# Peptides against a protein of PDB entry 6IDX, part 214

Target 1, 380 residues: chain A of PDB entry 6IDX
Amino acid sequence: KELAKLSADVTFATEFINMDGIIVLTRLVESGTKLLSHYSEMLAFTLTAFLELMDHGIVSWDMVSITFIKQIAGYVSQPMVDVSILQRSLAILESMVLNSQSLYQKIAEEITVGQLISHLQVSNQEIQTYAIALINALFLKAPEDKRQDMANAFAQKHLRSIILNHVIRGNRPIKTEMAHQLYVLQVLTFNLLEERMMTKMDPNDQAQRDIIFELRRIAFDAESDPSNAPGSGTEKRKAMYTKDYKMLGFTNHINPAMDFTQTPPGMLALDNMLYLAKVHQDTYIRIVLENSSREDKHECPFGRSAIELTKMLCEILQVGELPNEGRNDYHPMFFTHDRAFEELFGICIQLLNKTWKEMRATAEDFNKVMQVVREQITRA

## One batch from the design tools (peptide; made by RFdiffusion4, then SolubleMPNN)

Design b2_p21_8_s2 (from b2_p21_8, 16 letters changed)
Fold by OpenDDE base, seed 5:
Structure b2_p21_8_s2 (fold): chain B 380 residues (1-380), chain A 21 residues (1-21)
Amino acid sequence: as target 1 above (380 residues)
Amino acid sequence: MEESIKAQIELLKKRNKKDLS
């Protein structure tokens, strides 16, 4: 107890470290010897002193043994651990993950996001904060190939639902520290959209062209009585598709693939359009047909609108930007669905279509409509 | 990434000082 208090002082810390005091603390943890009366209290103070000493930055985190890591990970993975030990163990793991790539690798082998989920299902917000912060640390330090796995773990309905129900919708105010960790988790999750946002469509990729054709099929072939299958030659079919792509509101009605060669938003816009068409088919068909049936200059170009809206959403959500200090602006909606970005797109495209109608917009008003929609989205 | 990691470390230290003292 006294050592923990004194360890906060840099002068004492320096002297204690020079006396190999930190090595003594690590060995106490490594021994795992539960035989002492008041072991839990003593261990909690030992872990406090260790953290306070290490937080001075005098000693490298790489000094810790694999046995130490396993003991600390054990306190996080074991049921019925003392809350004081758990909190300090989560903090130590986060520190190890953040300060050392070597320690990250070792810790990522010993603990899973699934084990940390149990620490979110508690009434203690401090424990919840340390658990999310450790998830965020693991996500930040994950190699690019493993970030998708971390995202898939976040996309696990379970983690999101637990955060939503036990943290966001909890019977307590969210502290600034928790709000920041939720923001960080959200930013790290949105950064996975960056790959798709920066992926150009290949106009020669038949599979990608088939997606655009599927958008046309869903919009127009659902109403076509099978009697209007025109037995007309390849040119008439191409001319028909050009008309349909114009009605879909693509800028390049001859080759809509060219509209997806600009990055951002690249293929992410096509992903959003396909998601809307498949998951919210009635909404998609309504938006397309309401505008395709207009003989007036007040048609809302769906294809162009979807691309520019996707780009706007990426800008608003700062897709590809790393989490900044002092921000705590998380969106609870992104914890409600696995495809939350695509769902947001689906809401916003309806808002855009409504706003276009209300403004009686033409193609010349496109940028003005987008500005109004931006203001509406950022105020919501 | 290094800046975000440093930021997270500093926040952790502040949280530790507040919650574990």
Scores: peptide ipSAE 0.448, ipTM 0.941, DockQ to the pose 0.844
Fold by OpenDDE base, seed 1:
Structure b2_p21_8_s2 (fold): chain B 380 residues (1-380), chain A 21 residues (1-21)
Amino acid sequence: as target 1 above (380 residues)
Amino acid sequence: MEESIKAQIELLKKRNKKDLS
């Protein structure tokens, strides 16, 4: 207890470190010896002193043994651990993950996001904050090839539902620290959209063209078998497709693939359009057909609107930007669905279509409509 | 990435001082 208090002092910390004091503390943890009276209290103070000493930045985190890591990970994975030990163990793991890539690799082998979920189901918001912060640390330190796996873990209905029900909809006000960690988790999840946002459509890729053909088919030929997608269509079919692409509201109605060559939003806009067309087919067909039947120049160009809306949503959500310390704004909606970005797009495209009608907009008013829609989205 | 990691480290240190001391 006194050591934990004194360890906050830089002068004491320096002297204690010079006496190999940290090595003594690490060995106490490594021993796992439960034989001492008041072991839990002593261990909690040992872990506090260790953190306070290491937080001075005098000693590298790489000094810790594999045995130490396994003991700390063990305290997080055990169902019957003292809350004081659990909290300090989560903090130590987060510190190790953030400060050392080599420790990250070892910890990522010992701890799963699934084990951290149990610490979100508690009434203690401090424990919940440390658990989410550790998930965020693991996500930040994950190599690019493993970030998708971390995202898939977040996309797990279980983790999202627990955060929603036990954290966001909990019986306690969300503290600033928790709000920040929820913001960080959201930003890191949205950064997975960056790849698609920066992927240009290849106008020569047949598979990508087939997606545009599928959008046309769903809108105009809903009863037609997708297997009958004619390859080299006759000139009549090409002229028919050009008309259909104009009715879909593409800027390049001759070659709609060209509308997806601009990054951002690149292929992410096409992904959103396809998701809307497949998952919310009635909404998609309604939006397209309501505008395709108009002859009054008040048609809302769906294709152009979908692309610019996707770009706008990327700007609002800061896709590709790293988390900022000063921000704590998170959207509870992103914890309600696995495809939350595409669902947001589906809500916002309906809002855009409604706003376009209410404004009696023409193609010349496009930017004004987008400004009004931006204000509506940012106020919601 | 390094700036965001440094940011998280500083927030962790602040949280530790508040919650663990």
Scores: peptide ipSAE 0.449, ipTM 0.942, DockQ to the pose 0.896
Fold by OpenDDE base, seed 3:
Structure b2_p21_8_s2 (fold): chain B 380 residues (1-380), chain A 21 residues (1-21)
Amino acid sequence: as target 1 above (380 residues)
Amino acid sequence: MEESIKAQIELLKKRNKKDLS
């Protein structure tokens, strides 16, 4: 206890480190020997002193052995660990992950996000904060190829449900530290959309063109009896598709693929449209057909609106921006669904379509409608 | 990335000093 308190002083820390004091502390952890009276209390103070000493930045985190890492990981994975040891072990793991890519790799092999979920199911908000902070550290330090796996682990209904039910909807006010970690987790999750947001459509990619064709099919052929003969000539077919793409509200009626070459929002807008068309088919068909039957210049262009709305949502949610210190603003709704961005898009596109009608907008009013919709979304 | 990591480290140190001392 006294050592842990004195370890906060840089002069004491320097002298203690020069006497190989950290090596003695690490060996105490590595030994794992429960033979001492008051072992748990002594271990908790040992871990505190170790953290305070290492936080001076005098010694590299790479000095720790694999045995030390395994012992600390063991304290986090054991269900019957003392809370004081657990909290310090989570803090040490977070420190190791943040300060060293080599230690991150070793820790990522020993600990899964699934094991950290148990530490979110407790009533102690401090433990919950350390657990989420460690998840965030693992996410932040993950190589790009593993970020999708971390995302999939977060997209697992279980982690989101646990955060929602035990953290956000907990019986306690959310402290600033927890709110920041929830913000960080949200930002890191939204950054997974950046790739799609910055992906240009290739107008020559047949698979991407088939998605646009599927949007047309769902809107216009879902009610048409399949009996209408394939025999209308290639020119009539091309003219028919141009009309259909106009009715869908694409800017380029001849080649809608060109509307998705702008980044942002690139392919992310097409992903949102396809999600709406497949998951909320009745809503999609209603929006498209209601505007496609209008020749009064008050039609809401679905395709253009969906692209600009996707871009606007990316701007509002700051997609691609890294988490900043002092930000604590998170959206609880993003913990309610695995496809929360696409669901938000589906709500906002209906709001846009409603606002367009209420304003009696024309194509010249498009930017005014978008500004009103932005104000509505940012106030909700 | 580096600035976000540094910020997270500084917040961790502040939290450790508050909660573990």
Scores: peptide ipSAE 0.450, ipTM 0.942, DockQ to the pose 0.870
Fold by OpenDDE base, seed 2:
Structure b2_p21_8_s2 (fold): chain B 380 residues (1-380), chain A 21 residues (1-21)
Amino acid sequence: as target 1 above (380 residues)
Amino acid sequence: MEESIKAQIELLKKRNKKDLS
């Protein structure tokens, strides 16, 4: 106890470290000797002193043994551990993950996100914060190949549901520290969209062109009498598609694939459009047909609007940006659905279409509509 | 990434001083 308190002082810490004091503390943890009276209290103070000493940055985290790592990981993975030991163990693991890539690799083998979920199902917000912070640390230190797996683990309905129900919708105010960790987790999750946002469509890729054709099919062939099956020659078919792509509001009516060559938002816009068309088909068809039937120049160009909206959402959500210190703005919506970005797009495209109608906009007003929509989204 | 990691380390240290001391 006295050692833990004194370890906060840099002068004491320096002298204690010079006397191999950290080695003694690590050996106490490694020994696992439960035979001592007040072992749990002694261990909690040992771990506190260890953290405070290491936080001075005098000693490398790489000095810790594999036995030490296994003991600390053991305290986090065991269901019946003292809360004081658990909290300090989570903090030590987070420190090890953040400070050392070698320790990250070892810890990632010993601990799963699934084990950390149990520490989110508690009434202690500090424990929850340390658990989410450790998840975030693992995410930040994950190699690119494992980052998608971490994301998929976050996309697991269970983790999101637990965060939503036990953290966000908990019977207590969210502290600033927790709000920041939720923000970090959200940003790291959105960064997975960066790849698609920066992927250019290849106009020669038939599979990608077939997606655009599927958007056309969903919008127009569902209402077309099967008698108008395009049995007409290849030229009439091309002319028909050009008309359909104009009605869809693409900028390039001849080759809509060209509209997706701009990055951002690249293929992410097409992903959003396809999601809307498949998951919210009635909404998609309504938006397209309401605008395609207008002869008054007040048609909202869906394709162009979807692309520019996707780009705007990426800008608002700071897709591809790393988490900033001091930010604590998170969107609870992103914990409610697996495809929350596409759902947000679906809400915002309806808002855009409504705003376009209310403004009685023409194609010349496009940028003004987008500005109004941006203000509406950022105020919500 | 290094800056974000450093920021997280500093936040962790601040949290440790607040919650574990």
Scores: peptide ipSAE 0.453, ipTM 0.942, DockQ to the pose 0.855

Design b2_p21_8_s3 (from b2_p21_8, 15 letters changed)
Fold by OpenDDE base, seed 3:
Structure b2_p21_8_s3 (fold): chain B 380 residues (1-380), chain A 21 residues (1-21)
Amino acid sequence: as target 1 above (380 residues)
Amino acid sequence: MDASVQAQIKRLKAWNKKVFS
């Protein structure tokens, strides 16, 4: 206990480290010897002193043994561990993952996200906070291949459901520390969209072109079989498609694929449009047809609006950015649905269409409408 | 160090001070 308090002092820490005191603490953990009176309390203070000493940055985290890592991981993976030991063990693992890629690799072999989810199903918000912090550290330090595995639909669904039910909808107010970890998790989750946001459409890719044709089909020819390859169309049919792409509100009515060559938002805008068209078909058709029937220059260009809205949402959600210190703004809605970004897009495109009408906007007012919509989204 | 890593270290230090004060 006294050692744990003194370890916060830099002068004491320096002298204690110079006396190999940290090696003694690591060996106490490695021994796993439960034979001492007040073992749990002594171990909790040992782990405290270890953390405080390491926080001075005098000693590299790479000095820890595999046996030490396995003991700490054991305190997190085993049931019925003392709460004080569990909290400190989660904090040690978080620090290890953040400070060393070598330690990350070893910890990722010993602990699963599934084991950490069990620590979210408790009433102790401090344990929940450190469990999410360790998950966030593992996500942040994961190589791209392993990040995709961690991002599997089942793990994400289950994690989001547990966070929603046990943290966000919990009977306790969310503390600033937890709000920050939820923000970090949100940012890291949306960073999975970065690849699609930075992917340019290839106008020569037939599969990508077929998505644009599918958007047209859903809007105007809902009863037509998609198997009718558009390639055999007469010159009259090409002229009809150009008209349809104008009605869809694409900037390039001849070749809508060109509208998706700008990054951001690249292909992510097309993904959002396709999601809206397939999952919320009635809403999509209504928005498109309501604007396609207007000849008064007050039509809201759906295609252009969808692209610029996707870009704006990426900016608001900081897609491709690292989590910032002191930020604690998270959106509970993103924990309610698997396709939360696409659902947000579907809500915001309706808001944009409504705002466009209320403002009696024309194509010249486009940027002004987008600014108003941005303010509406950021205040929600 | 990444700003996120520094933030987490700062949070950990702040927590340690609060829990052991």
Scores: peptide ipSAE 0.016, ipTM 0.457, DockQ to the pose 0.623
Fold by OpenDDE base, seed 2:
Structure b2_p21_8_s3 (fold): chain B 380 residues (1-380), chain A 21 residues (1-21)
Amino acid sequence: as target 1 above (380 residues)
Amino acid sequence: MDASVQAQIKRLKAWNKKVFS
């Protein structure tokens, strides 16, 4: 107890470390000797002292033995561990993962996200916070190949549902520390969009061109009388598609694929458009047709608007940026849906279309509309 | 405006105000 208190002092910590004191603490954990009266309390103070000593950054985390790691991981993975030991063990594992890639690899073998989810199903917000913090650390330190698998595991309805129901909608006020971890998780989740945001469309990729064609089909062919089936002439068909792509509001209505060569937002804009068209088809068709039927120069160009909105949302959400310390602004909505970014896009594109109408905007007002929409999204 | 869109915008505004305030 006194050691744990004194370990917060840098002068004491330096002298204690110089006397190999940290090695004694690690050996105490490694021994696992439950023979001492008040072992759990002693262990909790030992782990506290260990954390406080390591937080001074004097000793490398790589000094810890595999046996120590296994004992700490055991306190997280085993049922019926004392709450005080569990909390400190989660914090130690978080620090290990954050500070050492070698320790990350070892910990990722010993602990599953499923075990960490079980620690979210408790009333103790401190345990919940450190469980999310460890999930975030594992996600941040995961190699790119495993990051998508972890993302898919985080996109698993289960983790999001547990966070939503047991943390966000819990009966307790969310503390600043928990709010920060939820923010971090959100940022790390949005960073998965970076690949698509930075992926240029290949204008020669037929599969990608077929998606643009599908957007056209959903907007126009569902209402086209089969009697207006494009006559067999390749030129008439090409001219018809050019008209349709103009009505869709693409900048390059001859070759819409060129609009997706700019990164950001690259292919992410096309993903958003396709999601809107398939999942919110009535909203998509309405937005397109309301603007395509206008001859008054007040038409809102959907394609251009969707691209620039996707880019704007990426900027607002700081896609590709690392989480900032001290931020705690998280969006509960992103825990309610698997495709939360695309749902946000679907809401914001309707807001854009509304704002365009209210402003009686023309193509010359495009940047002004986008500025007003940005303010509405960020002040909302 | 479809009451659904207004409700979504109102939810978005209430949510953003809760998150960014």
Scores: peptide ipSAE 0.005, ipTM 0.403, DockQ to the pose 0.021
Fold by OpenDDE base, seed 5:
Structure b2_p21_8_s3 (fold): chain B 380 residues (1-380), chain A 21 residues (1-21)
Amino acid sequence: as target 1 above (380 residues)
Amino acid sequence: MDASVQAQIKRLKAWNKKVFS
């Protein structure tokens, strides 16, 4: 107890470390000896002192043994651990993961995100905060392949559901520390969009061109009376598609693939458009046809709007940026759906279409509409 | 060490100090 208090002082910490004091604390944890009276209280103070000492940055985290890591991971994975020990163990694991790639590898072998999710299903917000903090640390330090696996896994869907139900919709106010960890998790999740945001469309890729053709099919072939089958001429067919791509609001009506060669937002814009067209087909068709039937030059160009909106959303969400210190702004909506970015796009494209109509905008007003929409999104 | 990681460590330290005080 006294050691844990004194360990916060840098002068004491320096002297205690010079006396191999950290080694003594690590050996106490490594022994795992539960036979002592008041073991749990003593261990809780030992872990506190260890954290406070390591927080001075005098000793490298790489000094810890594999036995120490296994003991700490054991306190997180075992169901009947004292709350005080669990809290400190989560904090130690987070610090180890953040400070050392070698320790990350060892910890990632000893614990699963599924085990950490169990610590979110509690009423203690401090435990929940440290559990999310450790998940965030593991996600941040994971190789790119493993980050994608963590994001795509059933664990991520379950994690979002548990966070939504047990943290965000909990009966307790969200503390600043928890709000920060939710922000970090949100940023790390959106950074998975960076690859698609920076992927240029290949105009020669037939599969990507078929997606653009599918957007046209969904918008126009569903209402086409089968009697207006376009006549057999290849030129008439190309001219017809150019008209359809103009009605879809692409900038390049001849070759819409060229609109997706700019990064950002690259292929991510096409992914959003396809998601809207398939998942929210009625909304997609309505937006396209309401604007394609206009002869008054007040048509909202869907294709151009979708691309620029995707870019704007990436900027607002800071896609590709690391989590900032002191930020605690998270969006609860991003925990409600697996495809939350695409759903946000679907909401925002409707807002854009509405704002365009309300402003009686023309193609010359495009940037002004986008600025108004940006303000509306950032104030919501 | 990435500035973001240092940032997280600094926040963790501040929070640990608050929680264990």
Scores: peptide ipSAE 0.017, ipTM 0.456, DockQ to the pose 0.750
Fold by OpenDDE base, seed 1:
Structure b2_p21_8_s3 (fold): chain B 380 residues (1-380), chain A 21 residues (1-21)
Amino acid sequence: as target 1 above (380 residues)
Amino acid sequence: MDASVQAQIKRLKAWNKKVFS
């Protein structure tokens, strides 16, 4: 107890470390010996002292043994009654993951996101916060190839559901610390969109061109079997498609693929359009046809609007940026759906289309409409 | 270290102080 209190002092910490005091504390944890009366209380103070000592940055986190890591991971992965040990163990693991790539690798082998989800299903918001913080640390430190796997895992869907039901819709007010961890998790999740956001369309890629053709088909050929491969269309068919791409509101209505060569938002805009067209087909068709039938120059260009909206959403969500220390703003909507970004796009494109009509906008007003829509999105 | 990781560590430190003090 006194050691834990004194360990917050840098002068004491320096002297204690010089006396190999951290090694003694680590060995106490490594021994795992429950033989002492009040072992849980002693262990809780030992872990507190260890954290406070390591917080001075005098000793590298890489000094800890694999046995120590396994013991700490064991306190998190095993059902324990002692909340105080669990809290400190989560905090130690988070610190280890953040401070050392070597420790990240070892911890990632010993603990699963599924085990951490169990610590979200409790009434203690501090435990919930440390559990999310450790998940965030693991996500942040994961190599790029593993980040997508972590995000696509059934655990991530379950994680979102558990966070929504037990944290966001919980009977307790969300503290600033929890709000921050939810923000971090959201940012890390949306950073998975960076690859698609920075992927340029290849205008010569037939598979990518077929997606644009599918957008046209869904909008204008509702009764046509998708099996009708766009055969070598006669010049009349090419002229028809150019008209259709103009009605879809592409900037380059001759070659819409060129609209997706700019990054950001690159292919991510096409992904959003395709998602809207397939998942919210009635909404997509309504937006396209309502504007395609207008001869009054008040048509909202869907293709251009969808691209610029995708870019705007990436800017608002700071896609590709690291989580900021001072931000605690998270959107509960992102925990309600697996494809939350695409769903947000679907809501915002309807808002854009509505705002365009209300303003009686023309193509010259495009930037003004986008500014109004940005304000509406950022206030919601 | 990436500035964000350092920031996260600093937050963790501040929170640890608040929870364990």
Scores: peptide ipSAE 0.018, ipTM 0.488, DockQ to the pose 0.760; fails the geometry check

